# Ledger of designs, part 51: peptides against a protein of PDB entry 5JXT

Target 1, 319 residues: chain A of PDB entry 5JXT
Amino acid sequence: SLLPKKEINVYIGMSEMQVKWYQKILEKDIDAVNGAGGKRESKTRLLNIVMQLRKCCNHPYLFEGAEPGPPYTTDEHLIYNAGKMVVLDKLLKRIQKQGSRVLIFSQMSRLLDILEDYCVFRGYKYCRIDGSTAHEDRIAAIDEYNKPGSDKFIFLLTTRAGGLGINLTTADIVILYDSDWNPQADLQAMDRAHRIGQTKQVVVYRFVTDNAIEEKVLERAAQKLRLDQLVIQQGRAQVAAKAAANKDELLSMIQHGAEKVFQTKGAFGTMAEKGSQLDDDDIDAILQAGETRTKELNARYEKLGIDDLQKFTSESAYE

## One batch from the design tools (peptide; aimed at target 1 I114)

Design b2_p21_3_s3 (made by RFdiffusion4, then SolubleMPNN; from b2_p21_3, 10 letters changed)
Fold by OpenDDE base, seed 4:
Structure b2_p21_3_s3 (fold): chain B 319 residues (1-319), chain A 21 residues (1-21)
Amino acid sequence: as target 1 above (319 residues)
Amino acid sequence: STGVSDEELKEILEESKKILE
């Protein structure tokens, strides 16, 4: 029988480089971040800030001129300059040691480029598909990954490209390196491994940059998912899909953690204490903390009714 | 160059708009 999937949000501190770039992004548009643009601030500008912050949470090398060089060589700096990469690097060693295989999803094809460089650097054999991958090449990559005795450890996928009904039940670990605004896209990604034919316990690790925009992206996605579930359960077809994030919602998301980011000298959390020197105990602590926070997050939204979920309570954003 | 292209950023923004709308 298919075991229920285990989902764990993994809350990860920013590296020192990410903090610097996050500050720089906020400073560049400080008037918009402070709400000084008022009614004249375009939703498009706020969305751009959100996307720049999400890029920073993923990897600072997604910005032009961020990669150290020349020479532009893949080295340990690719890992230690991004909190998610530090955790990923340790987690993948465990996953490999336990004889698991892993799907890594991102929304950013350029992040998959970084992950390819990482895979080559660490000697991990991988497959890749994204939105630009030709249909024939997608089939070939899937077949190569799923073949009996495949030496491919990692499958790199964009979340949407992975959503296309493919079967990847030969993997038992799913890493969501980032989250979709639509929680259904992430569920569809998980369902590539968590479906009929899976013989192992599927574990999903969702990476979330702590004290950053990604927490609010996750909260919004969790709220939407709960609303969708309640709408289905109650047969209330007329519950208007939660409207587009308004300007005030986007602004609140941008402002989340901004003060702490400006006050921070160096890295956040375990990244400040250990940097790239995370050991097995540090990873266990991160995973345990993540499991606790995941339960707390779910418990918050499980208690909310449809009416509460439809109300964007600004108050829950400040606690 | 591991940077997100302007085209990719536009796609992400457009997709984000559609999901947010």
Scores: peptide ipSAE 0.019, ipTM 0.569, DockQ to the pose 0.020
OpenDDE base, seeds 1, 2, 3, 5: peptide ipSAE 0.023, 0.014, 0.017, 0.007; ipTM 0.620, 0.465, 0.539, 0.495; seeds 1, 5 fail the geometry check

Design b2_p21_3_s4 (made by RFdiffusion4, then SolubleMPNN; from b2_p21_3, 9 letters changed)
Fold by OpenDDE base, seed 1:
Structure b2_p21_3_s4 (fold): chain B 319 residues (1-319), chain A 21 residues (1-21)
Amino acid sequence: as target 1 above (319 residues)
Amino acid sequence: SYGVSEEELKEILEESKEILK
């Protein structure tokens, strides 16, 4: 029988470069961040800020002029300038050592470009599929990855491209480098490895930038997922999950951790303490803390009824 | 350059708007 998947959130501090770029994004639109625009602030402007902050959480080189150069060469700076890359780099070594194979999902094709350069730099053999990949090339990549004795360790996918009805049960580890606003898209991505034909325990690592907008994206996704489950279970089809984040919700998400980001000189958390010098014990501590916080997050939403889950208040996550 | 193009950003935003409807 297929074993239940194990899902853990991996909470990761920003690098010093990410903190600087996060500050720069907030400062550029400081009036919007402070709510000074009030009802006049456009939802589109807030969504743009959210997207820039999510880019920053993924990698600062997703911004024009952020990459050091010329010359533009792949080196250790590609790793240490992004907290997620530092953790990924250590985690992939462990995954490889245990004889596992890994799917890495992102919402951003340009992040996959960074991950390709990283794979080449570390000597990891990989396959790639994104939204622009031709149908024939997708089939070829899947077949190359799934073939018996495949030397391909990593499969890089956009979450949407991975959401197609493909089978990747030859991988047992899934990394969600970032999250979709729709938790069903992430589930569909996980189900590429967690499907009939899987013989191993599937483990899903969801990367979440700590003290940043991604925590609120995660909370919203968890809330929506629980609401969807309860609506299905209770047959209350009329409970249209207010899928649309309103302006106040978006503003609250943008403001989350902003004050601490402005006060911070350098990196956050384990990134401040260890930087790129994370050891195996540091990774174990991050994973253990993540497992605890994941259980706490799930337990919070499991206790809430439909009426409570419909009220996305920034406060209800902390009450 | 790993810069997300304005076109890709627009697509992500449009998709985000659809998901956030």
Scores: peptide ipSAE 0.105, ipTM 0.678, DockQ to the pose 0.019
OpenDDE base, seeds 2, 3, 4, 5: peptide ipSAE 0.079, 0.103, 0.084, 0.078; ipTM 0.668, 0.688, 0.670, 0.653

Design b2_p21_4 (made by RFdiffusion4)
Pose (drawn by RFdiffusion4):
Structure b2_p21_4 (pose): chain A 317 residues (1-241, 244-319), chain P 21 residues (1-21)
Amino acid sequence: SLLPKKEINVYIGMSEMQVKWYQKILEKDIDAVNGAGGKRESKTRLLNIVMQLRKCCNHPYLFEGAEPGPPYTTDEHLIYNAGKMVVLDKLLKRIQKQGSRVLIFSQMSRLLDILEDYCVFRGYKYCRIDGSTAHEDRIAAIDEYNKPGSDKFIFLLTTRAGGLGINLTTADIVILYDSDWNPQADLQAMDRAHRIGQTKQVVVYRFVTDNAIEEKVLERAAQKLRLDQLVIQQGRAQVAAAANKDELLSMIQHGAEKVFQTKGAFGTMAEKGSQLDDDDIDAILQAGETRTKELNARYEKLGIDDLQKFTSESAYE
Amino acid sequence: EEEREEEREEALEKRLERQEE
């Protein structure tokens, strides 16, 4: 029995420093922010703003010249200058206290570099797979974290790095520092720990910058995830739109017994006998429209699970 | 304490070198 995973959006604010940088990004190209300029502009200008705001929602130290002036030290400012780091610090502390281990995913490798400095600062044992990591390296990195009684606690990955089917069930908590545009990528990262061999409840925490660009980014991915489900669930419809032996058999046998019983004429003919007054015609049209409504209202309301014929129906016996 | 300070300096240097790349 594999327990369904718990996915939680953790909505996070921004530090005072992030607001300064967030405002500068928006100010440096306020024209494009207010939707100015021609409609012919290429997508490049806006997408550059998206990248900067994404970096800014992650950590301000991703911008050069942002970390406090030289010389540079690795201290508490690495935590308190990014809202996500403040939430993560207490979250990681609580995770270790309850005997849990955690996989931390990110879109940017420069952010895992910042998380490396954090792990060394707090004394956390950790592993890293980068996507810019050789094959034999990440094999050892997987084994090190999966070793029984492993020294490690945190596993730093990029959402894409490892490839398909790698197993990290020796962890039961997943933290998505930032989200991906396509929902399958984040969903695959969660299934590094949420797969066969996982014994404990998998909990996934997704850091989202509330009232900023990442909240809006998330809604789109949630929509695209909902669209994918509808396509997959309806993937049986085109194969259904020939005729089975039973379908052909049912068409022929329908009402055949009543035909054999009949010596004279059938229903509409036996009761009225090829002569029809106005009242008889009116009853035929009223009975038909009623049947027509009930038939259409029954089938136009159905779903794929009702129309889909099982392959075992072809096993006529 | 001295060993921890050396490890933090080395990690910082690595990060700065990666940013320069």

Design b2_p21_4_s2 (made by RFdiffusion4, then SolubleMPNN; from b2_p21_4, 12 letters changed)
Fold by OpenDDE base, seed 2:
Structure b2_p21_4_s2 (fold): chain B 319 residues (1-319), chain A 21 residues (1-21)
Amino acid sequence: as target 1 above (319 residues)
Amino acid sequence: SKAREEELRRRLAERLARRAE
């Protein structure tokens, strides 16, 4: 029988470089961040800020002029300048040592480019599929990954490209490097490994930048998922969860953690204490804290009815 | 910068070569 998947949110502090870039993004549009634009502030401008903040949470090298150089080299700086890369680097070493194989999903093909450079730098054999991959090349990559005795450890996928019904049950670990705005896209990604034919316990690690916009992206996705589940269970088809965040929701998401980010000199959390020098105990502590916070998050939304989930705009999180 | 563009092209070429193998 297929074992239930284990899902753990992994809360990760920003590196010093991420904090500096996060500050710069907020400062560039400070009037919009403060809500000073009033009715004239476009939803499009707020969506652009959200997208830049999400890029920063993934990797600062997604911005022009962020990567150190010339010369431009793939080196340890690719890892220590992004909190998610520091945790990924330690986690992949553990995953490989235990004889597991891993799917890594992202919304951003440009992040997969950074992850390819990382895989080469660490000597990890990998496959890649994104939205631009030809159909024949997708089949070839899937077959190469799934073949008996495959030496491919990592599969790099965009969440949407990985959602296309493919079977990757030869992997038992799923890393969501970032979250989709639609929680169903992430579920579809997990279901590539968590299907009939899986023989191992599937574990899903969802990376979430702590004290940043990604916590609010996660909360909103969890709220929507719970609402969708309750609507299906109650047969109340009319409760179309407004798929797109409104302007005030986007503003609240942008403002989340912004004050603390502005006050911070250096990195956040474990990144401030240990930087790139995480040991196995530090990873265990991060995973344990993540498991606790994941249970708390789920328990928060499980207690809410349909009417509460519809009214629960992010305003009530500041009391 | 020109140097960044050349490095990005190099990395892209290396990625494409590895995918063709």
Scores: peptide ipSAE 0.259, ipTM 0.833, DockQ to the pose 0.094
OpenDDE base, seeds 1, 3, 4, 5: peptide ipSAE 0.104, 0.019, 0.076, 0.023; ipTM 0.753, 0.577, 0.718, 0.534; seed 5 fails the geometry check

Design b2_p21_4_s4 (made by RFdiffusion4, then SolubleMPNN; from b2_p21_4, 10 letters changed)
Fold by OpenDDE base, seed 4:
Structure b2_p21_4_s4 (fold): chain B 319 residues (1-319), chain A 21 residues (1-21)
Amino acid sequence: as target 1 above (319 residues)
Amino acid sequence: SEERKRRLEEALARRLARRAE
């Protein structure tokens, strides 16, 4: 029988470089961040800020001029300049030692480029597919990953490209490096490993940048998922899940953690204390804290009815 | 290995090209 998947949100502090770039993004559009644009503020402008902040949470090298050099190198700086990469690097060593195989999903093909360079740097054998991958090349990559005795440890996928009905049950670990705005896209990605033919316990690690916009992306996705489940259960097909965030929701998401980011000198949390020198105990602590916060997040939304879930109030995060 | 060196150089070249776009 297929074992239930274990899902853990992994809350990760920003590196010093991410904090600096996050500050720079907020400062560039400070009037919009402060809500000074009022009704005249373009939804497009807010969506652009959200996109830049999400890029920063993934990796600062997604910005022009962010990568250190000249001379430019493929080196440890690819890892220590992004909190998610520091955690990923330690987690992958553990996963490999356990004899597991891993799917890594992202929304951003440009992040997969950085992850590809990282795989080359660490000597991890990998496959890659994204939205630009030709159909034949996608089939070849899947077959190469799934073949008996495959030496491919990692599969790099964009969430939507990986969601397209493929079987990847030869992996037992799923890392969501970032989250889709639609929680169903992430579920479809998980279901590539968690389906008929899986023989192992599937574990899903969802990376979430702590004290940043990604917490609000996650909360919104969890709220939508619960709402969709309740609508299906109650037969209330007319509750169109508000597909797009409104301006006020986007503004509240942008403002989340912004004050603390402006006050921060250096990195956040475990990244401030240990930087790239995380040990196995630090990873265990991060995973344990993540498991606790995941249970708390789920418990918060499980208690809410349809009417409460339709009212996205910024205040419900602190009660 | 020479192969690893080549792959790292190709990785760097890809990152540099993405900045020029």
Scores: peptide ipSAE 0.451, ipTM 0.910, DockQ to the pose 0.531
OpenDDE base, seeds 1, 2, 3, 5: peptide ipSAE 0.178, 0.146, 0.393, 0.099; ipTM 0.804, 0.776, 0.892, 0.717; seed 3 fails the geometry check

Design b2_p21_5 (made by RFdiffusion4)
Pose (drawn by RFdiffusion4):
Structure b2_p21_5 (pose): chain A 317 residues (1-241, 244-319), chain P 21 residues (1-21)
Amino acid sequence: SLLPKKEINVYIGMSEMQVKWYQKILEKDIDAVNGAGGKRESKTRLLNIVMQLRKCCNHPYLFEGAEPGPPYTTDEHLIYNAGKMVVLDKLLKRIQKQGSRVLIFSQMSRLLDILEDYCVFRGYKYCRIDGSTAHEDRIAAIDEYNKPGSDKFIFLLTTRAGGLGINLTTADIVILYDSDWNPQADLQAMDRAHRIGQTKQVVVYRFVTDNAIEEKVLERAAQKLRLDQLVIQQGRAQVAAAANKDELLSMIQHGAEKVFQTKGAFGTMAEKGSQLDDDDIDAILQAGETRTKELNARYEKLGIDDLQKFTSESAYE
Amino acid sequence: SITDEELEEIIEEAEEELEEH
């Protein structure tokens, strides 16, 4: 029995420093922010703003010249200058206290570099797979974290790095520091720990910058994820739109017994006998329209699970 | 695992620490 995973959006604010940088990004190209300029502009200008705001929502030290002036030290400012780092610090502390281990995913390798400095600063044992990591390296990295009684606690990965089917069930908590544009990429990262061999409840925490660009980014991915479900669930429709033996058999046998019973004429003919006054015609049209409504209202309301014929129906016996 | 109340406590403590800085 594999427990369904708990996915929780953790909505996070921004530090005072992030606001300064967030404002500068928006100011440096305020024209494109207010939707100025021609409609012919290529997508490049706006997408550059998206990248900067994404970096800013992650950590201000991703911008050169942002870390406090030279010389550079690795201290508490690494934590308190990014809202996500403040929430993560207490979250990781609570995670270790309850005997849990955690996989931390990110879109940007420069952020895992920042998280490396944090792990060394707090004394956390950790592993990293980068996507810029050789094959034999990440095999050892997987094994080191999956070793029984492993020294490691945190596993730093990029959402895409490892490839398909790698197993990290020796962890039961997943933290998505930032989200991906396609929902299948994040969903695959969660299934590094949420797969066969996982014994504990998998909890996934997704850091989201509330009232900023990442909240809006998330809604779009949630929509694209909902669209994918509808396509997959309806993937049986085109194969259904020939005729089975039973379908052909049912068409022929329908009402055949009543035909054999009949010596004279059938229904509409036996009761009225090829002569029809106005009242008889009106009853035929009223009964038909009623049947037509009930038939259409029944089938136009159905779903794929009702129309889909099982392959075992072809096993006529 | 971390409960909902424990998570809300962590978030409130993190918001207070951001206000101090």

Design b2_p21_5_s1 (made by RFdiffusion4, then SolubleMPNN; from b2_p21_5, 7 letters changed)
Fold by OpenDDE base, seed 4:
Order: structure tokens, then C-alpha cells, then sequence
Structure b2_p21_5_s1 (fold): chain B 319 residues (1-319), chain A 21 residues (1-21)
């Protein structure tokens, strides 16, 4: 029988470089961040800020010219300049030692480029599929990954490209490097490993940049998922969850953690204390804290009714 | 180490790219 999947949100502090870039993104559009544009502020401007902040949370090298050089060569800087990469690097060593195989999902094909460079640098054998991958090449990559005795450890996928009904039950670990705005896309990605034919316990690690916009993206996704479940259960098909955030919701998401980011010198959390020198105990502490926060997050939304879940409670970061 | 001015230019270019794609 298929075992239930375990889902753990992994809350990760920003590196010093990410904090610096996050501050600069907010400073550049400070009037929009402060809501000074009011009704005149374009939804497009707020969506652009959200996209830049999400890029920063993933990796600062998603910005053109952010990579240190010359020489423009992959080195340890690719890892230590992004909190998610520091955690990923330690987690992958553990996963490999356990004899597990891993799917890594992202919304950003350009992040998969960075993850390819990382895989080459660490000597991890991988497959890749994104939105641009030809149909024949997708089949070939899936077959190469799933073949008996495959030496491919990692499969890199864009979340939407991985959603295409493929079977990857030869992996037992799923890493969501970022989250989709639609929680159903992430579920569909997890279901590539968590499907009939899986023989292992599937574990899903969802990376979330702590004290940043990604925490609000996650909360919104959890709220939407709970709402969708309740609508199905109650037969209230007319409650089309408005998929698109309004301006006030986007503004609240941008403002989340902004004050603390401006007050922070250097890195956040475990990244400030140990930087790239995380040990196995630090990873265990991060995973344990993540499991606790995951249970708390789920418990918040499980108690809410449909009417409460339709109200986006903007707890403003300033109340 | 990228200067603050270089960082602002990079952020500007990155916004222009996001409008094209």
C-alpha cells in the first residue's frame, strides 16, 4: 500500500548577500512598499516587486551581473550566497547517504540553470525537464532517470513541467525549492513521486525563506488549499477562490518581514550563526523547527471555516 | 563585491528583462 507522504516546511534564513539584495529591491520601490501610491499604484508594479523578492529568496544570481567574477566559474560562492543552497547542499549529502533519490522542483527555469551548475560542481548526476524541453527529450530524461540501476541521483524540474502526469516513483524525496501560487501545482508535483508504484516513504521538503515574502506565499497557498477542500466537501461550487491576489494582498505580502530585513546586518537565523558551515545537528534542528511550524500552520487553517478563509486577514507586519 | 550603484543597475536590468519574458 502507498504510505502517506510526509510534508515538512523548511524555514531558511537569507544569506548576507540575499539580505543586501532584498533591502535594495525594497528601497528601489520604497514608495510602493509603503503604500504611498494608494489606488494609483499599479498591480503590475506590485507584481514586479513580488517577483524580484521571490528571485532574491531563491538565489541572488538570478539577477544579471550578481555572480562574482572574473573568473565566472562555479565555486563555493554559488552555495554560501543563498540560504536555500546551503541547506540543499547538506540535505542532498544526507539523502544520498540514505540511498534515496530526489526530485527538485522550482517555478524558475533560471534557478534550474543554477542547480545544474551546482550538480556539476558537486559531481551529482542529474536529469532536467522544464517548459522548453521538447517532448521527446522529456521522455528520454524520464526513462533515463527511471531505468533500473540508474546512476541519476537528482531530477531537476519546473513545477508545471513536472505536473504533466509523469511517473517518477523511483524517487522517494521531493524538494520544492520554491512554492507555486497555486497549491494544486505543488501537489501535482509531489504526486509524481507519491503515486502507485512507490515502495518507499515519500518525504516532501518545502523550502521557505523565513521572514520574507515566501512565508506569505506559503500562507496564502495553505489558505487556498483549505478553502478548496472545504468547498469540495460542502458542495459550494460557486465559491471560485479568486486565484489572483488583489493590490492590498500583494502590498501586505511585500511588507511582511521588510522592517526586520532593514534592521538586519548580515545574514538571518542559522545563516548568521554558522553560514556555510552547517553540520548535521544544525540540519536536524532546522528540520525539527520546520516540522513544528508546519504543524502550527496547518492547525491555524484547519480551524477556519469557509467564511474566515475567504477573508484574507492581512496581519500587517506593523500591527 | 558589487557596489550599491552597480546593484541598482542590475536590479533595473532585471526588471526590464522580466517585462520582456
Amino acid sequence: as target 1 above (319 residues)
Amino acid sequence: MISDEELEEILKESEEELKKH
Scores: peptide ipSAE 0.027, ipTM 0.518, DockQ to the pose 0.022
OpenDDE base, seeds 1, 2, 3, 5: peptide ipSAE 0.018, 0.018, 0.023, 0.019; ipTM 0.521, 0.490, 0.531, 0.521; seeds 1, 2, 5 fail the geometry check

Design b2_p21_5_s2 (made by RFdiffusion4, then SolubleMPNN; from b2_p21_5, 9 letters changed)
Fold by OpenDDE base, seed 5:
Structure b2_p21_5_s2 (fold): chain B 319 residues (1-319), chain A 21 residues (1-21)
Amino acid sequence: as target 1 above (319 residues)
Amino acid sequence: MISEEELKEILEESKEELKKH
């Protein structure tokens, strides 16, 4: 029987470089961030800020002129300059050691370019599919990855390209490097590994930049997923899941953690508070906080009725 | 499956590395 998938949110701090870029993005549009644009602030401007902040959470090299510092080992800087890459690098070593194979999903094809460079640097054999990949090349990549005795360890996919009904049950680990605004897209990505023919426990690691916009993207996605589930269960087709964030929701997402980012010197989150001595208890606290926040996130939304989920989308605008 | 303990260590080591750079 197919084992239920395990989903773990991995809350990750920003590197110093990410903090600097995150600050720069907020500062560039500070009037919009402070809500000073009021009713005049275009939804498009707020969406652009959100897109830049999400790029920053993924990798600072997604920006033009984000040159790595003096190239001692340009490739190690590729890892250390992004919190998610540091976690990914360690996680992949353990995944490989256990004889697992991994799907890595992102919303950003340009992040897959960085992940290709990383794979080459670490000597990880990989396949890639994105939205631009030709149909024949997709088939070839899938067949190469799924081949018995395939030496391809990693499959790099855009979440949308992974949604195409592909069977990747030869992988047992799924990394969501970022989250889709539509939680169904992420579920469809997970279901590439978690499908008939899977013989292993599928584990999904969702990377979430802590105290940043991605936390609010995740919360919104979880709210929407729960709302969609409740609408299906209750037959209430009329609860239009607000497909698009309103301006106030986008503003709240942009503002989330912004003050803490501005106050932060150096690396962000639990990385800033405890200096050079993170002890075992600190990480137990972060993964317990991650698992507890995952359980609390899930439990918060699991306990909420349709009316409560509709209120929570409103109250996050008043706090 | 990476144990919860192993995931703890990964996050620890990752945070320490993020502080050094």
Scores: peptide ipSAE 0.026, ipTM 0.538, DockQ to the pose 0.690
OpenDDE base, seeds 1, 2, 3, 4: peptide ipSAE 0.033, 0.031, 0.027, 0.033; ipTM 0.564, 0.542, 0.557, 0.547; seeds 1, 2, 3, 4 fail the geometry check

Design b2_p21_5_s3 (made by RFdiffusion4, then SolubleMPNN; from b2_p21_5, 8 letters changed)
Fold by OpenDDE base, seed 4:
Structure b2_p21_5_s3 (fold): chain B 319 residues (1-319), chain A 21 residues (1-21)
Amino acid sequence: as target 1 above (319 residues)
Amino acid sequence: MITDEELEEILKESEELLKKY
């Protein structure tokens, strides 16, 4: 029988470089961040800020001129300049030592480019599929990854391209490097490994930048997923799907953690204490803290009814 | 790269998908 998947949110502090870039993004549009535009602020401007903040949470090299050079060569800087890469680098060593194989999903094809450079730098054998990958090349990559005795350790996928009904049950670990705005897209990605034919315990690690926009993206996704489940269970097909994030919701998401980011000099959390020198005990502590916060997050939304889930509890950006 | 337009489309598609379920 297929074992139930284990899902763990991995809460990761920003690197010093990410904090600096996150501050710059907020400062560039400070009037919009402060809500000074009011009803006149365009939804497009707020969506642009959200996108830039999500890029920063993924990797600062997603910005033009952020990569250190010349020479523009892949080195340890690719890892230590992004909190998610520091955790990924340690986690992948553990996963490989356990004889597991891993799917890494992202929303951003340009992040997969960074992950390819990382795989080459660390000597990890990988496959890649994104939205631009030709159909024949997708089949070839899947077949190469799934072949008996495949030496391909990592499969890099965009979440939506990986959602196309493919079977990747030869992997038992899933890393969501970022989250989709639609929680169903992430579930569909997990279901590439968590499907009939899987023989191992599937573990899903969802990376979440702590004290940043991604925490609110995750909360919103969890709220939507719970609402969808309750609508299906209650047969209330008429529960209007919660419209896209309105301007006030986007503004609240942008403001989340912004004050603490402005007050921070250097990196956040474990990244401030250890930087790139995370050990196995630090990873275990991060995973244990993540498991606790995951249980708390799920318990928060499990107690809410449909009417409560439809009401955006704007917990104030100041708590 | 997901453009801002692609994000808006993703958000819109996510809304439409949420309306179908």
Scores: peptide ipSAE 0.008, ipTM 0.437, DockQ to the pose 0.015
OpenDDE base, seeds 1, 2, 3, 5: peptide ipSAE 0.013, 0.022, 0.014, 0.014; ipTM 0.424, 0.397, 0.389, 0.455; seeds 1, 2, 3, 5 fail the geometry check

Design b2_p21_5_s4 (made by RFdiffusion4, then SolubleMPNN; from b2_p21_5, 9 letters changed)
Fold by OpenDDE base, seed 1:
Structure b2_p21_5_s4 (fold): chain B 319 residues (1-319), chain A 21 residues (1-21)
Amino acid sequence: as target 1 above (319 residues)
Amino acid sequence: MISEEELKEILKESEEELKKH
């Protein structure tokens, strides 16, 4: 029998470089961020800000002129300049040591380029599929990865390309490096490993940048998923269609953590409260908070009815 | 499977590394 998948949200702080770029993105459009544009602020402008903030949460080198150089060489800076890469690097080492194989999903093909450079730098054997990969090359990559005794440790995929019904049950770990706005896309990605033919416990690690736009992307995705589940259960198919973020929702998402980001000098998260001296207890507290927040996020949405889930409550979980 | 405790250690070590740079 297929074991239930274990899903864990991994809340990750920003590097100092990510904080600086996050501030720069907000400052460039500060009038829009402060809501000073009012009714004239275009939904497109707000969506562009959200997209840049999500790029920053993934890796600062997604911006032109962010990468140190010349020479443009892959080094440890590729890792330490992005919170998610630091966590990924440590996680992959443990995953490999346990004899697991891993699927890494992202929305951003340009992040997969960074992850290829990282794989080469660490000597990880990998396959890649994105939206531009030819059909024949996709088949070849899948077959090479799934081959008995394959030396391919990592499969790099865009979430949408992974959605194409492929079987990757030869992997038992899934990393969602970022989240889709549509939680069904992430589920479809997870279902590439969590399918008939899987013999291991599938574990899904969802990376979430703490106190940033990605928390609100995750909350919105969780809300939508619960709404979709309740709509299916209650036979009310008509309710699902209104899930497009309005301007006020997008603005609230952009504003989430923005003040704290502006006040932060250096790296983000626990650095703001204790500076450079995070002790072991602080980190256990962050992670217990992450598990608690994951459970609370799930429990909060499990108790909400359809009418409550239709209201984007901008009320921060921290009132 | 990486335990929740091992994941805690990874996050810990990762935050410490983010502080050094």
Scores: peptide ipSAE 0.035, ipTM 0.565, DockQ to the pose 0.650
OpenDDE base, seeds 2, 3, 4, 5: peptide ipSAE 0.030, 0.032, 0.007, 0.028; ipTM 0.548, 0.549, 0.452, 0.532; seeds 2, 3, 5 fail the geometry check

